# Peptides against a protein of PDB entry 2L9B: the designs that were tried, part 91

Target 1, 91 residues: chain A of PDB entry 2L9B
Amino acid sequence: ANFLSQKFPELPSGIDVNINMTTPAMMISSELAKKPKEVQLKFLQKFQEWTRAHPEDAVSLLELCPQLSFVTAELLLTNGICKVDDLIPLA
Target 2, 91 residues: chain A of PDB entry 2L9B as posed
Amino acid sequence: ANFLSQKFPELPSGIDVNINMTTPAMMISSELAKKPKEVQLKFLQKFQEWTRAHPEDAASLLELCPQLSFVTAELLLTNGICKVDDLIPLA

## One batch from the design tools (peptide; made by RFdiffusion4, then SolubleMPNN)

Design b1_p29_4_s1 (from b1_p29_4, 14 letters changed)
Fold by OpenDDE base, seed 2:
Structure b1_p29_4_s1 (fold): chain B 91 residues (1-91), chain A 29 residues (1-29)
Amino acid sequence: as target 1 above (91 residues)
Amino acid sequence: MNEELKKTLLELLSRASKGVKKAFELYYP
């Protein structure tokens, strides 16, 4: 079984994306950007909590799904939580 | 609150640096 099925057994069935992962990431970011800032912040907070509780799984998730790194960075930037200079050393 | 978000998630991105690098390459091929 793959990582996602192991860690998220109740995850609904998905469809393989046969396009590059940049477009999905951009779409996710765009959809989140349409939500109120409070919703975006809550999303980040829940992601933070999950990361604290499951640090190795969080790393595996972002390595498995690199597009989520883009989404995370975009939300951090657009909500003024970090600066571009904070991200430069990471890439 | 925001400082803790910053710390936690930047640390996560740092640990998943391979994913960050890949994301950058995808965005800027």
Scores: peptide ipSAE 0.534, ipTM 0.856, DockQ to the pose 0.608
Fold by OpenDDE base, seed 3:
Structure b1_p29_4_s1 (fold): chain B 91 residues (1-91), chain A 29 residues (1-29)
Amino acid sequence: as target 1 above (91 residues)
Amino acid sequence: MNEELKKTLLELLSRASKGVKKAFELYYP
């Protein structure tokens, strides 16, 4: 495994809030980290629905706010929606 | 359904690959 591949397994169990995040993303990730897994799953489901309805806007959002990609990946892992092997090719 | 959720969001992350890579750089410069 290369350097990039080694980093996804090191994602914390909770959402990592970084001062380098934008204010809105920091707020979302911080709030989600305080919620039970059922609420986190509900968030992912709503995000899925919005993504289906606004696919190009969703891509633009994650490109402009890369911290939201981190949050999404972390939530997928910690809620058992995907495996590390699913994320490694994305780095 | 978790499988459809997985498919949708992994595809989104794939399409926003520059954001994923930048996210990594934010935490591991």
Scores: peptide ipSAE 0.560, ipTM 0.865, DockQ to the pose 0.451
Fold by OpenDDE base, seed 1:
Structure b1_p29_4_s1 (fold): chain B 91 residues (1-91), chain A 29 residues (1-29)
Amino acid sequence: as target 1 above (91 residues)
Amino acid sequence: MNEELKKTLLELLSRASKGVKKAFELYYP
């Protein structure tokens, strides 16, 4: 079993996303926008807590799941927690 | 606090830089 299967045994199968110039980013952003701001912030807080408790696992998770890096960055920006300039050095 | 969220999660993104770069390649080609 890989890292994801071991740490997150109840992950759903997922849905394929059509790949073109804009669709993947637009689709993810649309799904995020369906969640109330309070729910988005609560997700970030829980992710923060888990990251503090399991820092190396958190790094591995983001390396294995690039989509989660996108989600994290998007939520930080859209909720005014960080600036675009904070993310540019990482791109 | 939002400042703690910023610090913790930006640090995480920095440490997982390969994942961040791959995310940009996939979603903003």
Scores: peptide ipSAE 0.581, ipTM 0.898, DockQ to the pose 0.756
Fold by OpenDDE base, seed 4:
Structure b1_p29_4_s1 (fold): chain B 91 residues (1-91), chain A 29 residues (1-29)
Amino acid sequence: as target 1 above (91 residues)
Amino acid sequence: MNEELKKTLLELLSRASKGVKKAFELYYP
């Protein structure tokens, strides 16, 4: 079993797509942008809590799925939680 | 609350340097 199957046993099976990584990231962020800011904030809070409880798993997730790093950064920016200057050193 | 959120998730992004670097390269080729 891969990392996702091990750490997220209830995760439904996905499908492989023949597109670049930018398109999936943009799709995810676009869908989240359609949700109210309260929902976006709730997601970030749950992600924070999960990260605190599973710090190494969280790192592995973002390294294995770089599109999620993009989504996380965009949500932090669009919700005014961080500034662009906070992200530049990470590039 | 937002300060703790900022700290936690920026630290996460910092630690996940390989994924963040790839994400930025894809967004800013």
Scores: peptide ipSAE 0.537, ipTM 0.861, DockQ to the pose 0.618

Design b1_p29_4_s3 (from b1_p29_4, 14 letters changed)
Fold by OpenDDE base, seed 5:
Structure b1_p29_4_s3 (fold): chain B 91 residues (1-91), chain A 29 residues (1-29)
Amino acid sequence: as target 1 above (91 residues)
Amino acid sequence: MDEELKKTLLELLKKASKGVQKALQLYYP
């Protein structure tokens, strides 16, 4: 068993980037946008709670799953929770 | 609420900066 299977035993399978999308980022953004804003916010809130409860595991998760770093940043931006200037120092 | 979300998750992204860098490389090559 690896870290992800231990912490997320029911982690769903990912999807491939469609050839009709210009970049993987656009694909992820498109898929996220299919979720209602309420669902997006709920995800962020649950992720926040989990991060508070498991701070070291949360860091490991984002390092092991870079796409989740993108998702987090994207949702923070698109929901007006942070500004681009907040992310620039992280790039 | 939004400020707490911002604080918690931006701090997480900061601590996981290697993941952020790799994400940028993968999705904005």
Scores: peptide ipSAE 0.557, ipTM 0.883, DockQ to the pose 0.792
Fold by OpenDDE base, seed 1:
Structure b1_p29_4_s3 (fold): chain B 91 residues (1-91), chain A 29 residues (1-29)
Amino acid sequence: as target 1 above (91 residues)
Amino acid sequence: MDEELKKTLLELLKKASKGVQKALQLYYP
């Protein structure tokens, strides 16, 4: 966690979700849903801005933290920003 | 804008597709 903070000091923190590799996906989704939609969208917007500014680091982050790929995809879906068909070819 | 969010973050997920695949393996074994 500290390593990630040092490597990615500009990582957005608009949403706080405690997840690990042993946590069921449905539990993660439940925790995400506890955040107001405004907070979820704010997180995505900050993540977008950071990704635009540091695209290479953003890729590295998702490779190092696969749970963040799940979170990102889930938030895109649940907020109607993308549809399931947009994600299917990614896996 | 939603369309810009969609484009930027889906492209990111595409570039980090190994992360997406690993995430699915971890949470949907």
Scores: peptide ipSAE 0.559, ipTM 0.875, DockQ to the pose 0.617
Fold by OpenDDE base, seed 3:
Structure b1_p29_4_s3 (fold): chain B 91 residues (1-91), chain A 29 residues (1-29)
Amino acid sequence: as target 1 above (91 residues)
Amino acid sequence: MDEELKKTLLELLKKASKGVQKALQLYYP
């Protein structure tokens, strides 16, 4: 839990998600980190819908864009959608 | 629905766990 808390801290506005950016998806995530929680939640909802419709493509996206995995996990935490304990098995 | 988001996206992260691990390496090499 301590280790994960270090890796997934509370999301401040403008958090750096630019490390090794290579795809449009990461550019979108970077901009969303600068936006209000309402925009972040809308993104998560659309991402959830897209994932349901395209589950294999969603997995490929996160594997090709590992920063997006980080962003997704962080947004789930900071918006109270999941708890740290939910993410521990993933790290 | 928060539970819907939680279920779908946590399952996605689980399936893409290599991406999660790689992300951690990028931020904490």
Scores: peptide ipSAE 0.560, ipTM 0.865, DockQ to the pose 0.470
Fold by OpenDDE base, seed 2:
Structure b1_p29_4_s3 (fold): chain B 91 residues (1-91), chain A 29 residues (1-29)
Amino acid sequence: as target 1 above (91 residues)
Amino acid sequence: MDEELKKTLLELLKKASKGVQKALQLYYP
């Protein structure tokens, strides 16, 4: 059993992002934008709470699922919670 | 609330900086 199956036993299989005319980044951004702002903020809040309760698991999750790092950064930016300059040191 | 989100999640991203770097490689090749 891997980390994801242990910590998220009911997590559905991931979906591959096809690289077509739209880059994966643009595709993710567009999909995120389809979610209502309140849903986006609720996700961030729940993710925050879970991160506080399980800090090491949260780090492992982001390292194992890099797409989640992108999602988190994108939502922070698009919701005006952080600036681009806040993310530059992380790259 | 926004400041709390900012602090917590930016700190998480810092700790998982390898994930951030991998994300850039995957989604901005």
Scores: peptide ipSAE 0.558, ipTM 0.884, DockQ to the pose 0.811

Design b1_p29_4_s4 (from b1_p29_4, 12 letters changed)
Fold by OpenDDE base, seed 4:
Structure b1_p29_4_s4 (fold): chain B 91 residues (1-91), chain A 29 residues (1-29)
Amino acid sequence: as target 1 above (91 residues)
Amino acid sequence: MDEELKKTLLELLKKASKGVKKALELFYP
């Protein structure tokens, strides 16, 4: 019944975000920035592969977890893989 | 490789338009 638990049974628990300290976007951006570029790229590559193998599940995942859309967009931008102009039509 | 990543993931974002819109609402209210 729970999509995430079914598809990602080993997914760790999240953490609460103190919105008084930072915005959720800033929190995510900060955490992403802590990862080496190689790790960021590897994530994108693995996500690409999974998306190709499970296109409908990938869509469902992003709809269920909008933060992952943000992550994907940010990593594409910050790693120079796409431009802002590529994202504008998606809004 | 970058072009393949770009193509695949931008297409995914496009397909997941509801998620993208919700993301914008959440992160840029």
Scores: peptide ipSAE 0.545, ipTM 0.891, DockQ to the pose 0.764
Fold by OpenDDE base, seed 1:
Structure b1_p29_4_s4 (fold): chain B 91 residues (1-91), chain A 29 residues (1-29)
Amino acid sequence: as target 1 above (91 residues)
Amino acid sequence: MDEELKKTLLELLKKASKGVKKALELFYP
């Protein structure tokens, strides 16, 4: 919590999901899809750059925010950057 | 560029395996 607050002070609050009608995964996927592919790719590129510069913080971020692991995997798949077989061993 | 993205971010996911596993538990129980 302290890590997130200090490193990402502008991080927005989450949104509620009606879990009876829509799964959290579906909600995240739909929100991602609202962004143009160019924006999605730019996000991945900036995330890559930040990860290269701050690898330890990047690991901590994904451990604290499992939803971001889902986001990363989803964007890699939907933009054709990786295959499902690349992710299966990580499960 | 895509290959570098793939390498960097898959390696990150590998290192943060606890986050990946928790993501699966939450989103694909």
Scores: peptide ipSAE 0.545, ipTM 0.891, DockQ to the pose 0.773
Fold by OpenDDE base, seed 3:
Structure b1_p29_4_s4 (fold): chain B 91 residues (1-91), chain A 29 residues (1-29)
Amino acid sequence: as target 1 above (91 residues)
Amino acid sequence: MDEELKKTLLELLKKASKGVKKALELFYP
């Protein structure tokens, strides 16, 4: 939380997921699907640029927010940027 | 540009293995 607040001071507060109604994965997938493909790709491009400029911070971000690992993987797959075989070694 | 995204972000996921594993635990307890 300290890292996130320092690096992203304008980041909105998170909320808990009611896993009795849906799994975290399903909720994330649903929210991502609401975004146009153009917005999804823009996010990936900006995330890529930021990762190149701040590689260690990017690793820390994904370790602190494992949800973002799921987001990244899903967007890479659903937009045809990578294949399932590319992700298997990471599991 | 897709190859650039693929290369950068797959490498990031690879380095952030702790986050990937935690995500899997969360989604597949």
Scores: peptide ipSAE 0.542, ipTM 0.889, DockQ to the pose 0.722
Fold by OpenDDE base, seed 5:
Structure b1_p29_4_s4 (fold): chain B 91 residues (1-91), chain A 29 residues (1-29)
Amino acid sequence: as target 1 above (91 residues)
Amino acid sequence: MDEELKKTLLELLKKASKGVKKALELFYP
């Protein structure tokens, strides 16, 4: 068993991105935007709580799933929780 | 609430620098 299977046994399968239709970033952004702001915020809050409880696993998760780094940054920006200047040092 | 979210998740992104770098490569090659 791998890390993801251990920590998230019910993790659903991902979907492919057709780059002829959209970029991966656009795809993720559009899917996130389909969720109400309240749901987006709830996700961030639950992710925060999980990160606090499992700090080492959270780092491993983002390293294994770089798309989640994008999701996190995107949601922080679009919900006005952070500014672009906050992310620049991370690039 | 927002400040705590900001602090926790930005710190996470900072620690997961390999993931951030890979994300940039994927979305902005």
Scores: peptide ipSAE 0.542, ipTM 0.889, DockQ to the pose 0.777

Design b1_p29_5_s1 (from b1_p29_5, 14 letters changed)
Fold by OpenDDE base, seed 3:
Structure b1_p29_5_s1 (fold): chain B 91 residues (1-91), chain A 29 residues (1-29)
Amino acid sequence: as target 1 above (91 residues)
Amino acid sequence: MDEELKKGLLETLRAAGPGAAEALRKFLE
């Protein structure tokens, strides 16, 4: 059984990407970078609210899709929400 | 709100295990 299908039954179909770390993450980050910073911030805020309400599911999501950690870090840094020094201890 | 956002997401990243750590290393390279 697929975790994403079980936890997010309304999730729309995506596109196939190579199962590796960098390419999918960079693809997602590139798409998000095309959006206004206000949209990026709202995205992060909604994601944070969801992680706060569903911490176990959030961890499971990132375990299944570690590329999303890459994306999250990039968004946090580029929007000035955290510094590089905040990320180093997590790496 | 920035502090709440920062704290929450960093804690989630911390809890996400070795895959997340690898992703962060790749990002920081």
Scores: peptide ipSAE 0.624, ipTM 0.933, DockQ to the pose 0.670
Fold by OpenDDE base, seed 5:
Structure b1_p29_5_s1 (fold): chain B 91 residues (1-91), chain A 29 residues (1-29)
Amino acid sequence: as target 1 above (91 residues)
Amino acid sequence: MDEELKKGLLETLRAAGPGAAEALRKFLE
């Protein structure tokens, strides 16, 4: 059984990404950057609300998909929500 | 709301462990 399918049953099927972490993360960030800033902010807000409601699942998701941490950091920084100094202690 | 958003997501990133830390190091390169 796939853990992601079990914990996130409404998650649509994706494609395998077997490249290094950086390339997939940058591709995702690039696609998100094409969306309006309002959409990016709403995405982050909904993600934050979900992480607050489901902290264990949120941690599991990021442990299994560390590329999403890369994407999240980039969105936070590029949208002026955090600064580089906020990320350094986490690296 | 921006501060709450910031705090919540940074805490989640911290809790995600060494994989997240590695991702962040790569991002900061």
Scores: peptide ipSAE 0.624, ipTM 0.933, DockQ to the pose 0.686
Fold by OpenDDE base, seed 1:
Structure b1_p29_5_s1 (fold): chain B 91 residues (1-91), chain A 29 residues (1-29)
Amino acid sequence: as target 1 above (91 residues)
Amino acid sequence: MDEELKKGLLETLRAAGPGAAEALRKFLE
């Protein structure tokens, strides 16, 4: 059992992707972009609520899977929740 | 709600260290 299976036992099954940054992130973003914006917003809301309740686990998750930071940034921009200027200082 | 989403997630991204920063740089390219 790895970190993800132990800390996040209720994660759904995934699909094998290339172990790099861009391809996995783009695949995830593409799948999310197929959903209605209402669904995307609910996804972000639930993720934010979880990060607030478990901030250190959230940081650990993003450290282990930086692709999720890529996905989060894209969702924030495409849904008009933040601007590029909000992300530049974090990059 | 939108401001709460924005602040909360940006704070988490900020705290996630150099891997997250690299991911953001790649996204912004």
Scores: peptide ipSAE 0.625, ipTM 0.933, DockQ to the pose 0.704
Fold by OpenDDE base, seed 2:
Structure b1_p29_5_s1 (fold): chain B 91 residues (1-91), chain A 29 residues (1-29)
Amino acid sequence: as target 1 above (91 residues)
Amino acid sequence: MDEELKKGLLETLRAAGPGAAEALRKFLE
């Protein structure tokens, strides 16, 4: 099995950002937005804990699935965790 | 606001490189 299959089982490969970025990201964000704010916050907290414990795997995930950066940004913004001007320097 | 949560995830986004940067540009459009 390749790296992606080993580290992220049952996760499909990310789509090239230059081909299909917006639609997949918006679909994921839409589904997450249907959940209560408490659930969204808990998800972000667990994701942050995982990224702290496994920074190299977290970077690899976002490199392979850049749509997740889009999703993460939207969740951070809509849940009041960051401001737009926190994201601008990263773009 | 949870500053540790904010800082941690923003740092991960930064470390993810040009693909993440492009995704963020698309999000901010």
Scores: peptide ipSAE 0.626, ipTM 0.934, DockQ to the pose 0.656

Design b1_p29_5_s2 (from b1_p29_5, 13 letters changed)
Fold by OpenDDE base, seed 5:
Structure b1_p29_5_s2 (fold): chain B 91 residues (1-91), chain A 29 residues (1-29)
Amino acid sequence: as target 1 above (91 residues)
Amino acid sequence: MDKELKEGLLETLRRAGPGAARALAEFLS
């Protein structure tokens, strides 16, 4: 069993996206953008709560799947939660 | 709540290492 199966046993089986980092992230972001803003915000809030409760697992997840950082950044920016200046020092 | 949401997620992004930094650079490009 891999790391994801052990740490996130309730994750559904994913589809292997064997492209570059940007394309999969943009695809995920575009699908999330189809949801109402209320749903997007609720998703971010639940994700933040989870990261607060499980900080080491959250870091491990983003280390393993860095494309999720792309997705998270876009959601934060497009929903007005952060500004570009907040992201620049992280890049 | 927005501040806590913002700061919490940005801190997680910061801690995620060079792969995350590359992803963010791509996003900002």
Scores: peptide ipSAE 0.604, ipTM 0.926, DockQ to the pose 0.693
Fold by OpenDDE base, seed 4:
Structure b1_p29_5_s2 (fold): chain B 91 residues (1-91), chain A 29 residues (1-29)
Amino acid sequence: as target 1 above (91 residues)
Amino acid sequence: MDKELKEGLLETLRRAGPGAARALAEFLS
């Protein structure tokens, strides 16, 4: 089994994305942006709680799927959780 | 809650390495 299957057994089934990094991230962000801010915040909270409980796996996930960093940053910014200045040094 | 959420996720982003940095650069571009 590959890394994702082992570490994230409850991931929903999906298809391979063989396009560039930016487009998938934008698609995900677009879908999330359609949700109420309360839903977006709940998503971030659950994700943060998971990262706190599984920090190394969280890093591995973002290394493997850097698109999720794009998505996370956008959600943080658009929901007023962070500022652009918080993201600049990470880029 | 916002502070915890912010700091936790930003730290994770920081630790995610060059791929994440590239993604963030793309986002900020």
Scores: peptide ipSAE 0.605, ipTM 0.927, DockQ to the pose 0.694
Fold by OpenDDE base, seed 1:
Parts: structure tokens; C-alpha cells; sequence
Structure b1_p29_5_s2 (fold): chain B 91 residues (1-91), chain A 29 residues (1-29)
């Protein structure tokens, strides 16, 4: 058992991808980009609400799965929620 | 909602440490 299985027991099974930073993030981002922007926004809103309610778990999740930071940043930028200048200090 | 969404997620990204920072650097490259 790992962090994800313990904190998210109902987490759906994923597909096998390369174990690296860029490829998994790009795959996730590309799948989300196929959804309407309204769906992408709702996804971000629900994720933000969860991070607000469980801030330490959210940090742990991103530490374990840094690919999700890549995906989150891309969604924020492409949906006009933030600017590149907002992300530069975080890199 | 947009401001809360933006600030909340950016703060989480900020706190996520060096792995997240590396991911963001890769994204911005």
C-alpha cells in the first residue's frame, strides 16, 4: 500500500505509461484538452476545493506525483486562470 | 471563483517542493 491507495481507495485504474515526467503529463493533459472547456473548469474547481479542504494531502499528492503539477499548470494557463508570469516564480 | 481557484492552486503548487518545481520548469521550457 502506498499514499495513493491509502488516501484514494476508489482511485480508478490507469493505463501503463512511461515512468518519467513529461510523457505521462502530456498524455493526461491531452486527454483533458479533448473535453469542453466547461468540463476542464469544473475539474479545476473540484480539485481546488479538495486542496482547500485537505491542503497537506494535496501537497503530498503533488510531491508523489509531480506530473500533476505539470498538468495543473497547463490547465490553469490554457483556461486563462493564470498567466505565465504566475508560474515562473514556482519553477 | 476565478481568484480563489487561481490563488488556491498556485499556493498548492508552491508548497509541493522540488519535484513540482522541476515539473513546472519542464512545462515552461
Amino acid sequence: as target 1 above (91 residues)
Amino acid sequence: MDKELKEGLLETLRRAGPGAARALAEFLS
Scores: peptide ipSAE 0.602, ipTM 0.926, DockQ to the pose 0.700; fails the geometry check
Fold by OpenDDE base, seed 2:
Structure b1_p29_5_s2 (fold): chain B 91 residues (1-91), chain A 29 residues (1-29)
Amino acid sequence: as target 1 above (91 residues)
Amino acid sequence: MDKELKEGLLETLRRAGPGAARALAEFLS
C-alpha cells in the first residue's frame, strides 16, 4: 500500500471490491470495453510507453496487482494486437 | 507501432512473475 502510494501518486482511491484474481479485472475490462476501439488502443499505447520508460515500476505494479495482467491481456487480444498463442507461454 | 506495442507489453507481462502468470491462466481458461 505504501509502495503504490509513493510510486503511483495519481492513483485514485480504491473502492470496495472482492480482491481476487478475476473480479477486479473484469470490472476494469468492462469499463474499458465501453470505450471506442481507438480509445482502447490509445490507452494501450500510453501504457506501453510508460512500461518502456519505467520497466521496473511496471513489473512491480503487475506483481502487486496481478489483475492488471488479466486486463492487459484482454485488451491486447480484443484489439487484435496479439494472439492467444502469444499469451499461452506467459501463463 | 503495433509490433512495439505488442512486444513491449508481452515482455512486461513475462517479467511480472507468478501472479501475472496465474492471472493469464485464468484469462485463458
Scores: peptide ipSAE 0.602, ipTM 0.926, DockQ to the pose 0.693

Design b1_p29_5_s3 (from b1_p29_5, 13 letters changed)
Fold by OpenDDE base, seed 5:
Structure b1_p29_5_s3 (fold): chain B 91 residues (1-91), chain A 29 residues (1-29)
Amino acid sequence: as target 1 above (91 residues)
Amino acid sequence: MNEELKETLLETLKRAGPKAAEALRKFLS
């Protein structure tokens, strides 16, 4: 068992970090965009709550699955939670 | 609440390292 399986046992089989991260991230974002905005916001809120409770695990998740940073940024922007200027310093 | 959501997630993105930064650059491109 690898680190991801141990720390995140409830996660489904993830995307290999050794493949292109952009296309998978876009696919995930596209699928989420098909959901109602209320569902997208609820998803972000639950993610935030989990992050607040487990900040180091959240960092580890994004570090090991950088595709999720792409997805998170797009959700934040498209739902009006942040602006592009908020993301530029992080890139 | 949206401000707290924003602050929490942006801080996590900031701490996620160089591969995360690369993903953000790809998103912004």
Scores: peptide ipSAE 0.631, ipTM 0.932, DockQ to the pose 0.672
Fold by OpenDDE base, seed 2:
Structure b1_p29_5_s3 (fold): chain B 91 residues (1-91), chain A 29 residues (1-29)
Amino acid sequence: as target 1 above (91 residues)
Amino acid sequence: MNEELKETLLETLKRAGPKAAEALRKFLS
Protein backbone atom coordinates (compact mmCIF):
# COMPACT_ATOMS: atom_id res chain seq x y z
CA ALA B 1 0.00 0.00 0.00
CA ASN B 2 1.15 3.52 -0.75
CA PHE B 3 1.57 6.24 1.84
CA LEU B 4 -1.88 7.71 1.25
CA SER B 5 -3.61 4.39 1.73
CA GLN B 6 -1.69 3.77 4.93
CA LYS B 7 -2.46 7.17 6.41
CA PHE B 8 -6.03 7.39 5.17
CA PRO B 9 -7.55 3.91 5.08
CA GLU B 10 -11.01 5.43 4.72
CA LEU B 11 -10.20 6.54 1.19
CA PRO B 12 -11.55 4.33 -1.57
CA SER B 13 -8.98 2.27 -3.38
CA GLY B 14 -7.45 3.87 -6.44
CA ILE B 15 -7.72 7.48 -5.35
CA ASP B 16 -4.55 9.51 -5.84
CA VAL B 17 -4.80 13.23 -6.45
CA ASN B 18 -1.27 14.16 -5.40
CA ILE B 19 -0.03 14.74 -8.95
CA ASN B 20 -0.22 18.46 -9.58
CA MET B 21 -2.08 21.42 -8.17
CA THR B 22 -5.04 21.88 -10.49
CA THR B 23 -5.66 19.20 -13.11
CA PRO B 24 -6.75 16.38 -10.76
CA ALA B 25 -9.09 18.72 -8.92
CA MET B 26 -10.69 19.89 -12.13
CA MET B 27 -11.17 16.33 -13.27
CA ILE B 28 -12.77 15.30 -9.99
CA SER B 29 -15.04 18.33 -9.99
CA SER B 30 -16.06 17.63 -13.56
CA GLU B 31 -16.98 14.05 -12.75
CA LEU B 32 -18.94 15.07 -9.67
CA ALA B 33 -20.80 17.69 -11.68
CA LYS B 34 -22.16 14.90 -13.86
CA LYS B 35 -23.89 13.36 -10.84
CA PRO B 36 -27.33 14.39 -9.57
CA LYS B 37 -27.41 17.04 -6.87
CA GLU B 38 -28.63 14.42 -4.42
CA VAL B 39 -25.47 12.41 -4.97
CA GLN B 40 -23.26 15.47 -4.65
CA LEU B 41 -24.94 16.47 -1.40
CA LYS B 42 -24.66 12.96 0.00
CA PHE B 43 -20.96 12.89 -0.85
CA LEU B 44 -20.40 16.27 0.76
CA GLN B 45 -22.34 15.27 3.85
CA LYS B 46 -20.28 12.13 4.33
CA PHE B 47 -17.09 14.13 3.94
CA GLN B 48 -18.31 16.70 6.45
CA GLU B 49 -19.18 14.01 8.96
CA TRP B 50 -15.83 12.30 8.51
CA THR B 51 -14.08 15.64 8.96
CA ARG B 52 -16.02 16.29 12.15
CA ALA B 53 -15.08 12.89 13.53
CA HIS B 54 -11.43 13.03 12.38
CA PRO B 55 -10.47 16.70 12.23
CA GLU B 56 -6.71 16.26 12.35
CA ASP B 57 -6.77 13.56 9.69
CA ALA B 58 -8.89 15.82 7.50
CA VAL B 59 -6.39 18.66 7.87
CA SER B 60 -3.54 16.30 7.05
CA LEU B 61 -5.38 15.08 3.97
CA LEU B 62 -5.81 18.59 2.64
CA GLU B 63 -2.20 19.45 3.47
CA LEU B 64 -0.99 16.44 1.55
CA CYS B 65 -3.52 16.80 -1.26
CA PRO B 66 -4.31 20.51 -1.57
CA GLN B 67 -6.19 19.75 -4.79
CA LEU B 68 -9.01 18.53 -2.59
CA SER B 69 -9.49 22.04 -1.25
CA PHE B 70 -10.40 23.05 -4.79
CA VAL B 71 -12.93 20.23 -5.03
CA THR B 72 -14.38 20.92 -1.59
CA ALA B 73 -14.80 24.61 -2.30
CA GLU B 74 -16.58 23.96 -5.57
CA LEU B 75 -18.96 21.46 -3.99
CA LEU B 76 -19.77 23.82 -1.14
CA LEU B 77 -20.43 26.70 -3.48
CA THR B 78 -22.33 24.98 -6.28
CA ASN B 79 -24.64 23.22 -3.83
CA GLY B 80 -25.44 26.43 -1.99
CA ILE B 81 -23.80 25.34 1.24
CA CYS B 82 -21.49 28.35 1.41
CA LYS B 83 -20.98 31.69 -0.32
CA VAL B 84 -18.01 33.08 -2.19
CA ASP B 85 -17.46 35.46 0.71
CA ASP B 86 -16.93 32.44 2.95
CA LEU B 87 -14.03 31.25 0.77
CA ILE B 88 -12.23 34.52 0.04
CA PRO B 89 -10.67 34.83 3.52
CA LEU B 90 -9.27 31.31 3.19
CA ALA B 91 -7.45 31.99 -0.08
CA MET A 1 -26.43 19.32 6.46
CA ASN A 2 -26.44 22.09 9.03
CA GLU A 3 -24.39 25.18 9.70
CA GLU A 4 -22.12 23.33 12.09
CA LEU A 5 -21.05 20.86 9.44
CA LYS A 6 -20.48 23.70 6.99
CA GLU A 7 -18.30 25.57 9.44
CA THR A 8 -16.35 22.41 10.19
CA LEU A 9 -15.30 22.13 6.56
CA LEU A 10 -14.44 25.80 6.32
CA GLU A 11 -12.27 25.51 9.40
CA THR A 12 -10.52 22.50 7.91
CA LEU A 13 -9.85 24.44 4.72
CA LYS A 14 -8.45 27.27 6.81
CA ARG A 15 -6.09 24.98 8.70
CA ALA A 16 -4.85 23.10 5.64
CA GLY A 17 -1.99 25.53 5.02
CA PRO A 18 -0.54 27.64 2.22
CA LYS A 19 -0.77 25.07 -0.56
CA ALA A 20 -4.47 24.62 0.15
CA ALA A 21 -4.87 28.38 0.09
CA GLU A 22 -3.18 28.43 -3.31
CA ALA A 23 -5.66 25.86 -4.55
CA LEU A 24 -8.52 28.03 -3.32
CA ARG A 25 -7.07 31.06 -5.08
CA LYS A 26 -6.94 29.09 -8.29
CA PHE A 27 -10.56 28.05 -7.84
CA LEU A 28 -11.69 31.61 -7.18
CA SER A 29 -9.72 33.09 -10.08
Scores: peptide ipSAE 0.636, ipTM 0.931, DockQ to the pose 0.587
Fold by OpenDDE base, seed 3:
Structure b1_p29_5_s3 (fold): chain B 91 residues (1-91), chain A 29 residues (1-29)
Amino acid sequence: as target 1 above (91 residues)
Amino acid sequence: MNEELKETLLETLKRAGPKAAEALRKFLS
C-alpha cells in the first residue's frame, strides 16, 4: 500500500491506489472513455457522493492527481452536466 | 441530482490548486 491507499481508503471504484501518483488518473481516463455514458455518469455520481462526504480529501486527491481534474471536466462536459463556460473560470 | 453533482464537483475543481488548473487548461485547449 502506498500513500494514496493510506490517505484515501474510501476512494470511488475504479481507482487503483497501489500504483504511482499519476498513473491512476491516466488509467481512469482510458477506461472510462471505453464505457457507455451511463457508466461514466454512474462513476461521476459515486465520486460526487464521496466528495460530499469527504470534501477536503477530494480536494487533496485532485491536488495529488491533477489529471483527475482533466478527467472530471471531460466527463462533466461529455455527459452534459456542465458547460465550457463553467470550466473556463477554473482554468 | 445533476445540478447537485455539477455544483459539488465544480467547487472541488475550483479548490484543487494550480496543477489542477493547468490540467483544465490543457483540456480546454
Scores: peptide ipSAE 0.637, ipTM 0.932, DockQ to the pose 0.572
Fold by OpenDDE base, seed 4:
Structure b1_p29_5_s3 (fold): chain B 91 residues (1-91), chain A 29 residues (1-29)
Amino acid sequence: as target 1 above (91 residues)
Amino acid sequence: MNEELKETLLETLKRAGPKAAEALRKFLS
C-alpha cells in the first residue's frame, strides 16, 4: 500500500496528486459552507481531536494534501476561530 | 475550547511545509 493508504486508511480513494490544489480546496470549502456553522465547528473540533492524538500524521496529511490547509484556514477564519493576522505569518 | 482549537490547528498549519504555505497564500489572495 502507498503512504496515504498506510497512514490514512479511511481516506477515500481517487485522490490525484496532479490536480491543482486550488480547485479541490474551493470545492471542499463550498460543500462545507453549505452546512450549518455548528456542523462546521464540530468538524473542526473532530479534526483538532484527531490532530492532538496524531500530531505527526496530521502534519503529514497537510503536507500531502495542501488543499486541506486551505480548507482548514478558511473554516477557522469564517467561523471566527482565528483572525487573518493569525494566518499571515503561516503563508 | 476555541483557543485550544485555534492553537492546535494553527500549529499544525505552521508545520505542514511549503505546499501548505502556498495553499494559505492562495486562500489569503
Scores: peptide ipSAE 0.635, ipTM 0.933, DockQ to the pose 0.673

